# Ledger of designs, part 14: peptides against a protein of PDB entry 6TME

Target 1, 324 residues: chain A of PDB entry 6TME
Amino acid sequence: NRLKRAYIALQAWKKAFYSDPFNTAANWVGPDVCSYKGVFCAPALDDPSVLVVAGIDLNHADIAGYLPPELGLLTDVALFHVNSNRFCGVIPKSLSKLTLMYEFDVSNNRFVGPFPTVALSWPSLKFLDIRYNDFEGKLPPEIFDKDLDAIFLNNNRFESTIPETIGKSTASVVTFAHNKFSGCIPKTIGQMKNLNEIVFIGNNLSGCLPNEIGSLNNVTVFDASSNGFVGSLPSTLSGLANVEQMDFSYNKFTGFVTDNICKLPKLSNFTFSYNFFNGEAQSCVPGSSQEKQFDDTSNCLQNRPNQKSAKECLPVVSRPVDCS
Target 2, 324 residues: chain A of PDB entry 6TME as posed
Amino acid sequence: NRLKRAYIALQAWKKAFYSDPFNTAANWVGPDVCSYKGVFCAPALDDPSVLVVAGIDLNHADIFGYLPPELGLLTDVALFHVNSNRFCGVIPKSLSKLTLMYEFDVSNNRFVGPFPTVALSWPSLKFLDIRYNDFEGKLPPEIFDKDLDAIFLNNNRFESTIPETIGKSTASVVTFAHNKFSGCIPKTIGQMKNLNEIVFIGNNLSGCLPNEIGSLNNVTVFDASSNGFVGSLPSTLSGLANVEQMDFSYNKFTGFVTDNICKLPKLSNFTFSYNFFNGEAQSCVPGSSQEKQFDDTSNCLQNRPNQKSAKECLPVVSRPVDCS

## One batch from the design tools (peptide; made by RFdiffusion4, then SolubleMPNN)

Design b1_p9_2_s2 (from b1_p9_2, 5 letters changed)
Fold by OpenDDE base, seed 1:
Structure b1_p9_2_s2 (fold): chain B 324 residues (1-324), chain A 9 residues (1-9)
Amino acid sequence: as target 1 above (324 residues)
Amino acid sequence: SLSPIIYPE
């Protein structure tokens, strides 16, 4: 039966624990798996008279161990939350059997290997959090074909380019921060119709920002800081009617920061420091508004404090990148 | 950076 399979899975997992500092699995004894700490049962969707393991919540348990293949026996699990542990190894392919998976949170662990492609096999997945791990390699394009509400990828070892399929994403929040992504932001980004927050912080992204970013009408947070972006800020950024937090700091941007950007109606913080901007509108000057905060530090601006030297600026400013 | 880094809950 289903609970027997769950028992096998959970006992295998307990055996896979190297350390359980809070004794979370202390009561993981006997066939009554529904009484196990962090295990939640519910009536099966196909038969309400049958009780099944529907959820796992081991968040913040600081458990060291790995995920054994027997976890694939938890076929009724829709919620799998095991963040803030010390699980290592890879996500087992046997989890493909968990066809009801709705929320998968393995964030803040020690998982390694390539992107867990098993997550792509879950037809009903809405929430994917794999941040703060050691996942590496390329991001599969198919991740953005899924109807996810949130995609958390930050603080991993992902590399290569961001897939063009990003425009297909319906996620409201996407994080790429603190990986090793390279190349340009795809122009298809403007097609992300539900996007509220996107962060690219601390990658090796380069090239010009696509004009299509200005189509992100619902975005409230846009952070592209700490990359290798070049050229001018797209004039189409004036279309970001709902942006509140915008950060382009620590790049190689050049040109003029315009009124149309700094006067965005919902803009609260705009950081464009540590670039090579050679001009800014009066509306972009820090202190020019009580409602908006700006940082223009370490650019090539005239008559502003804390700017780069002429020696540092001249080689870059004199050879602006044409993004047209 | 003034943009928030999202941490696990």
Scores: peptide ipSAE 0.043, ipTM 0.776, DockQ to the pose 0.672
Fold by OpenDDE base, seed 4:
Structure b1_p9_2_s2 (fold): chain B 324 residues (1-324), chain A 9 residues (1-9)
Amino acid sequence: as target 1 above (324 residues)
Amino acid sequence: SLSPIIYPE
C-alpha cells in the first residue's frame, strides 16, 4: 500500500525533527497522511483510483532535523519543497526511488557533503534548487546533461572548475554565485541555447572571458562580478541583443570598454567598476544615457572621478593579458 | 549590483 509506505516515511521524518517551532508536524498523526500539513496527495499516474503522496511543501517551516532514509518510501513524490528550514546532514541516497521527482528545492538549509548525486538519478527533474547550503566538492558534469529549467547552486562550498558540459544545459537560469569555483568559464557556454540568466558572482574564476559568451543572444542577466577575470571584454559581447543587466565589477579586466557593448539595445544596467579598464567609449560614461545606468568607478580611466591611482594602474595596465 | 535571482523565494 502506497499510503502505508508514505505513513512510515513521514513518521520517520517527524521522528527526525529536532525542532518544529511552528508545530508543522503537530497533525502528523494517524494513517491519513493526505491530511498532514505540508503533504499533498493526488491520483497516481499509473492508477487514478489510487491516492498517493505527490508533493511535500514545508517551505519556511524553520524545522531543524535531518532527512531519514525512509523518505525513499515516498515513491510517488514529484514536488519536494523544503526551502528555508534547518535540515542538516546529507540528502539520502534512498531518494533515488522517487523516480517522478520534478521539482527539488532544499535551498536555505544546512545540508552538507558532496553534490547530492541522487538528483542525477531522477529522469524527469526540471527544477533543482540547492542554494544556501554547505554542499562541497566538485560539481558533477552530468548535472548539465539533464533537461533542467533552473539550476540554483549559489551560496555553497563547491570547488573546482565549471564542467565543460555546461553547454549541454537547457536551463534558462543558472546560478554559481558565492562558491569556490575556479578556472575559466568553458567555451561551451555559448551553446546554452535557452539561457536567460547566469550568475557567477563571488567565485575564484579566472582567465579570459570566452568569446562564445556573445552567442548567448537570449541572456537578459549576465553577472560575472567578484572574480579574477583578466584581459579585455570580448568584442563578441555585442551579440548580447537581449541583455538587460550586466556586471563585470570587481575583476582584473583591462582594455577599452567599447560602444558596441554600451549601446546594446536592451541594456539597462552595466557595471564594470573595480577593474583596470584604461578607456571607455562616450556611450559608456555614467549619465550619457537616460535609459542606461553605468558604473565605471575604480578603474584606470582618465578624466573620470573615483579612479585608481597611477601607482595602482600602471603595473597592471602595462602588462595586459593577451586573450587571443 | 547583486542579481536578485540568487535569493530563494
Scores: peptide ipSAE 0.038, ipTM 0.777, DockQ to the pose 0.877
Fold by OpenDDE base, seed 2:
Structure b1_p9_2_s2 (fold): chain B 324 residues (1-324), chain A 9 residues (1-9)
Amino acid sequence: as target 1 above (324 residues)
Amino acid sequence: SLSPIIYPE
């Protein structure tokens, strides 16, 4: 009996709760699991006459505990939303049995360990949110082979380079922010067909920005701030026809910020502060437009306020990185 | 950063 298995799983999970401040699981009593708070049943896909647990929603329950292996008995679950709790430990490998998994949100918890590779085993996964945890190690390249709509990885402890497979991603939103990613942004980034928002904030990324970024025609948000990027901004950035928010601040960029970038048709905010740019077009000057906001603070610009000293600029500006 | 950090919903 599928509901019996679900009962076993849910009771095991309740037992794994250390704290339930809102008494979310208070009604998790008895065999009628479909009446449990945060448990949602639906007719089984293979037999409409059978009711199964199809979804879990415990978002914002502030539950402390862990995910026991018995959760693998929830084989009919397609939606698993448990964000904003205090679950700890690792994602159980037994969740590989949840072959219908469609949306997996464990964000804003206290999960640890490597990337939960069990997520890669789910053939129908469309949404993956593991942000605001303590996941560590390298990002498996296979994540971008998945047909995901969104990939939220920000605020973790991921290390190593961004996989070159990123170009295979069909995700509209990808967040890398506030990790420990290093190396260059892969040139394959330009192959991301459906990308709307990508955020690299606060990593250890370095090197030159790949020219292929300019191929991201649908991107509305591109934030590469707080990294170690060098060289000039690619001229191909003029291809970002839909970019609205662009941030390159707190890097080591040099060169000239061109009209072609600052005159992007949908650009509303462009921040390139805290770099080593030695020139900017008039269209890039803060206050030059009523429709666009710019920040050129703390660069090596002449005749602009709040710039770096010549002493700070000279060593960097005199040795521009050739990105060609 | 002008780009919003996406928080869980």
Scores: peptide ipSAE 0.044, ipTM 0.789, DockQ to the pose 0.677
Fold by OpenDDE base, seed 3:
Structure b1_p9_2_s2 (fold): chain B 324 residues (1-324), chain A 9 residues (1-9)
Amino acid sequence: as target 1 above (324 residues)
Amino acid sequence: SLSPIIYPE
């Protein structure tokens, strides 16, 4: 019965393929769905004597098509990996029936519409990858109430502010890069307990960096480049004991880059180029360390190469934003 | 850009 439902779902999906250049679904014929390429069966959790479709892996198949609502019949699927295809349309709401969903990867496709809220309905979801699509609108605050290990949102069309609920996230990796997010980074960011990597690259974020970033003691990668951040770097960044890669480039930061930041013990690469910093400690100077790489290009630093002109610097440096 | 994590595997 379960495999029959799976057959109906998979045949509907095959029919929804516009192009299958590698003939991935060529063997998707007949009732033996467990033999289908990219379909993986396992004993059902509730009855080990019953074989069910537990996983889909169509990664890198370059398939053009859409996800039909019949995919909701795949009620035993826990792993759904279809990245690097040309699937279009929306994520079907019928996928709410896939209550065992554990890993959902639809990255690098042509999906559109709002955030796929069906993902919020999956109680056991641990991995969510929707990057490199055309999802748009607001990010639902509830995403950070989920006990996710990773949240990949980058390279979409998401807008509005980053939800304050971000502090509730237990994810080790979160990417916001290359969207249309605006506003400030929430102060609650410092409450993220398990964060290792966070990327804000290429948004419309603004305001001062919250001091609470310094509480992210387990973060190894922090990239806030290509935004509209202002003010000085928080002194609390000295608390980032495990940061290895840090990028604040292409913002509107001002002030002095301190020793306490540049001497972070695990820091290997610190890029703060293309800002309006008017001073830096000796430890921040490129070439000052063999173990660390720095980039101070295009700031308002004195006696450094490749800096902005006085004409460009003066209007900004003379009116620093007070973040206190 | 420093983070390769933004790219899909």
Scores: peptide ipSAE 0.038, ipTM 0.775, DockQ to the pose 0.877

Design b1_p9_2_s3 (from b1_p9_2, 6 letters changed)
Fold by OpenDDE base, seed 3:
Structure b1_p9_2_s3 (fold): chain B 324 residues (1-324), chain A 9 residues (1-9)
Amino acid sequence: as target 1 above (324 residues)
Amino acid sequence: SLSSIIYPK
């Protein structure tokens, strides 16, 4: 019975393929769905004597098509990996029936519409990858209430502010890069207990960096480059005991880059180029360390190469934003 | 690496 439903779903999906360059679905014929390429069966959790479709892996198949609502019949699927295809349209709401969903990867496709809220309905979801699509609109605050290990949102069309609920996230990796997010980074960011890597690259974020970033003691990668951040770097960044890669380049930061930041014990790469910093500690100077790489290019630093002109610097440096 | 985070596998 379950395999019959799976057959209906998979045949509907095959019909929804516009192009299958590698003939991935060529063997998707007949009732033996467990033999289908990219379809994986396992004993059902509720009855080990029953075989069910537990996983889909069509990664890198370059398939053009859409996800039909009949995919909701795949009620036993826990792993859904279809990255690097040319699937278009929206994520079907019928996928809410896939209550065992554990890993959902639809990255690098042509999906459109708002955030796929169906992902919020999956109680056991641990991995969500929707990057490199055309998802748009607001990010639902509820996404951070989920007990996710990783949240990949980069390279979409998401807009509005980052939800304050971000502090509730238990994810180790979160990417916001290359969207249209605006506003400030929420102060609640410091409450992210398990965060290792966070990327804000290439958004419209602005304001001062919250002091609470310094509470992210487990973060190894922090990239806030290519935004509109202003003010000085928080002194609390000295608390980033495990940060290895840090990038604040291409913003509007001002002030002095301190020893406490540049001497972070695990810091290997610190890029703060293309800002309006008017001073840096000796420990921040490129070439000052063999173990650390720094880039101070295109700031307002004195006695350093490749800096902005006085004409460019003066209007900004003379009117520093007070973040206190 | 950062690239591994941003770019799809």
Scores: peptide ipSAE 0.034, ipTM 0.739, DockQ to the pose 0.680
Fold by OpenDDE base, seed 4:
Structure b1_p9_2_s3 (fold): chain B 324 residues (1-324), chain A 9 residues (1-9)
Amino acid sequence: as target 1 above (324 residues)
Amino acid sequence: SLSSIIYPK
């Protein structure tokens, strides 16, 4: 009996709650699991005459606790949304039995340990949100082999390099922000055919930006701020025909910011402040357009306000990194 | 927007 297994799982989970401030699990009593708050049932895919637990939604319940291994008994769950709680520990490996998993959101919790590799076992996964946790270690390259629509990894403790397999991703949105990623952005990034929004904010990324970024024709948001990038902006950035929001601030970029970048047709905001740029086209000057906003603060620009001193600029500008 | 992407809903 599938509902009996669900009952066992849900009761085990209730026992794993340390705090339930909104009494979310107060009605989690008895065999009728489909009446449980945050539990949603549907006809089974293999037998429409059988009712199964198809979804969990405990978003914003502020529940403290952990995920017990008995959750692996919820084999029919396709939607698992438990964001904005205080769940701790690791994601149970037993969740590999949830082969119908479609959306997995455990964001804004207190999960720890390595990347939850159990997510890689779900063949139909489309949405993965693990942001605002304490996941650590390397990002498995296989994550980008998944046919995901969105990948949210921001605000964790991930380290090491971004896998080269990123180019295989079909995701429209990917966030790496506020981790400890290092190394270069892989050149394969240009192969991300469906990418609309990508965020690298606040990592330890370095090196030159790959020219292949210019191949991201569908990108509307590109944020690489607060890293250690060096060299000039690739001329191929002129290929970002749909970019609206672009941020390269708080890096170590040098060179000239060109018209080809600042005149991008859909560009709304372009921030390149807190770098070592030594020149900019007139089209890049803040106030030059009513339709576009620019920030050139704290560079090495001549005849512009709020720039770095010559003492700060000269050592860097005189030794440009060759990205060729 | 960036805020909608980065911050949890």
Scores: peptide ipSAE 0.032, ipTM 0.734, DockQ to the pose 0.677
Fold by OpenDDE base, seed 5:
Structure b1_p9_2_s3 (fold): chain B 324 residues (1-324), chain A 9 residues (1-9)
Amino acid sequence: as target 1 above (324 residues)
Amino acid sequence: SLSSIIYPK
């Protein structure tokens, strides 16, 4: 039966534990898997009279081990939360059998290998959190074809470009931060319909910001700091009617920071420090507003404190990148 | 906030 399969899976998993400092799996004994700590049962969707393992929650258990292929026997699992452990290895492809997967959180572990493409096989997946691991390689473009509410990819080893398919995403929150992504932000970004928060911090992204960013009317957080972006800020950023937190710091931006950006109606914090901006509107000056916080540190601004030297500025400011 | 998004809960 289904619980017997679950028993096999869970016992195999227990065997795959190298360390269980909180003795989380101490009670993982016997056939009554529904009594196991961190294992949650519910009536099966296809037969309410049958009890099945519907969820796993081992968050913050500090368990060291790996995910054995037998976990694929947990075919009724819809919630898999194992963040903040020390699981290593790869996500087993056998998890493709978990067709009800709804929330998958393996964040803050020691997983390695390429993007866990098994996540793409789950038709009902809504939440994907793989941040704070050692996943590497290319991000599959198909990830953005999924109807995900949130996509957490930050603090991994992903490289290559951000897929053009990003515009297809319906996620409200997407994090790319602290990876090795390169290339430009795709112009298709403006097609993201439900985006509220997007974070690109600490990658190797470059080129000009696409004008289409200004189409992200619902975005409240936009952080592109610590990259290699060049050129001027798109004038279309004036379209970010709901942006509250905006960070372009630690890039190679040039040009003038305009009133249209600094006067955005919901803007609370705007950081554009550590660039090569050679001018700013009065509305962008730190201290000019009580409601808004600005940071213009380490640019090429005249008559402002803590700016770059003329020696540092001249070679860059005199040769601005034309994004047109 | 960014911290709430980026850092694990």
Scores: peptide ipSAE 0.030, ipTM 0.725, DockQ to the pose 0.673
Fold by OpenDDE base, seed 2:
Structure b1_p9_2_s3 (fold): chain B 324 residues (1-324), chain A 9 residues (1-9)
Amino acid sequence: as target 1 above (324 residues)
Amino acid sequence: SLSSIIYPK
């Protein structure tokens, strides 16, 4: 019965294909769904004598089509990987029936609409990848209440602020890059205990960086480039004992870049170019270290090459934002 | 790496 339901679902999906360049679904014929290309069966968790569809892997199939509601009949699926296709439309709400969902990867497709809230209904979800789509609107705060290992949101059309609930996230990797997020980074960010890599690149974020960033002891990658951040870099950044890659370029930062930041013990690359910094410690100067790479281009630094003109600097530097 | 995170494999 379970495989019969899977057959109905998979045949409905095949019918929803507009193009299958690699003929991936060519063998999707007959009741033996476990032989279908990209379909993986396993013994059911509730009855090991019953074989069920446990996984879908159609990565890089370049299939054009949509996800029909009949996919909700795949109730035993725990792994759903369909990245690098041309699927369009919305994620079906019927996928709420897939209560075993563990890894959901729909990245690099043509999905539209709001955040797929059906992902929030999966109690066991650990991996969520929806990057490189056209999802829009606000990010639901509840996403960070889930026990996810990784959250990939980059290259979408998400708007509004980053939820305060971010501090509840247990994810090691979170990407916000290339969206339309606005407002400040929440102070609760410092509560992210397992965070290794976080990327804010290319949004409309603003305000001062919260001091609480310095509490992220396990962070190895912190990229806040291409935003509208203002003020000085928090002195608490000296707490980033494991940071290797740090990028604050293309913002509106002011003030002095301190030794405490540039001498971070694991720092390999620190880019703070295209800001309005008016001073830097000697340890921050490009070429000052063989172990660290720095970029101070296009700031308001004295006695450094490739800096902004006084005309460009004066209006900003003379009105420093107090982040205290 | 940053590239491996941002860009799909």
Scores: peptide ipSAE 0.034, ipTM 0.738, DockQ to the pose 0.651

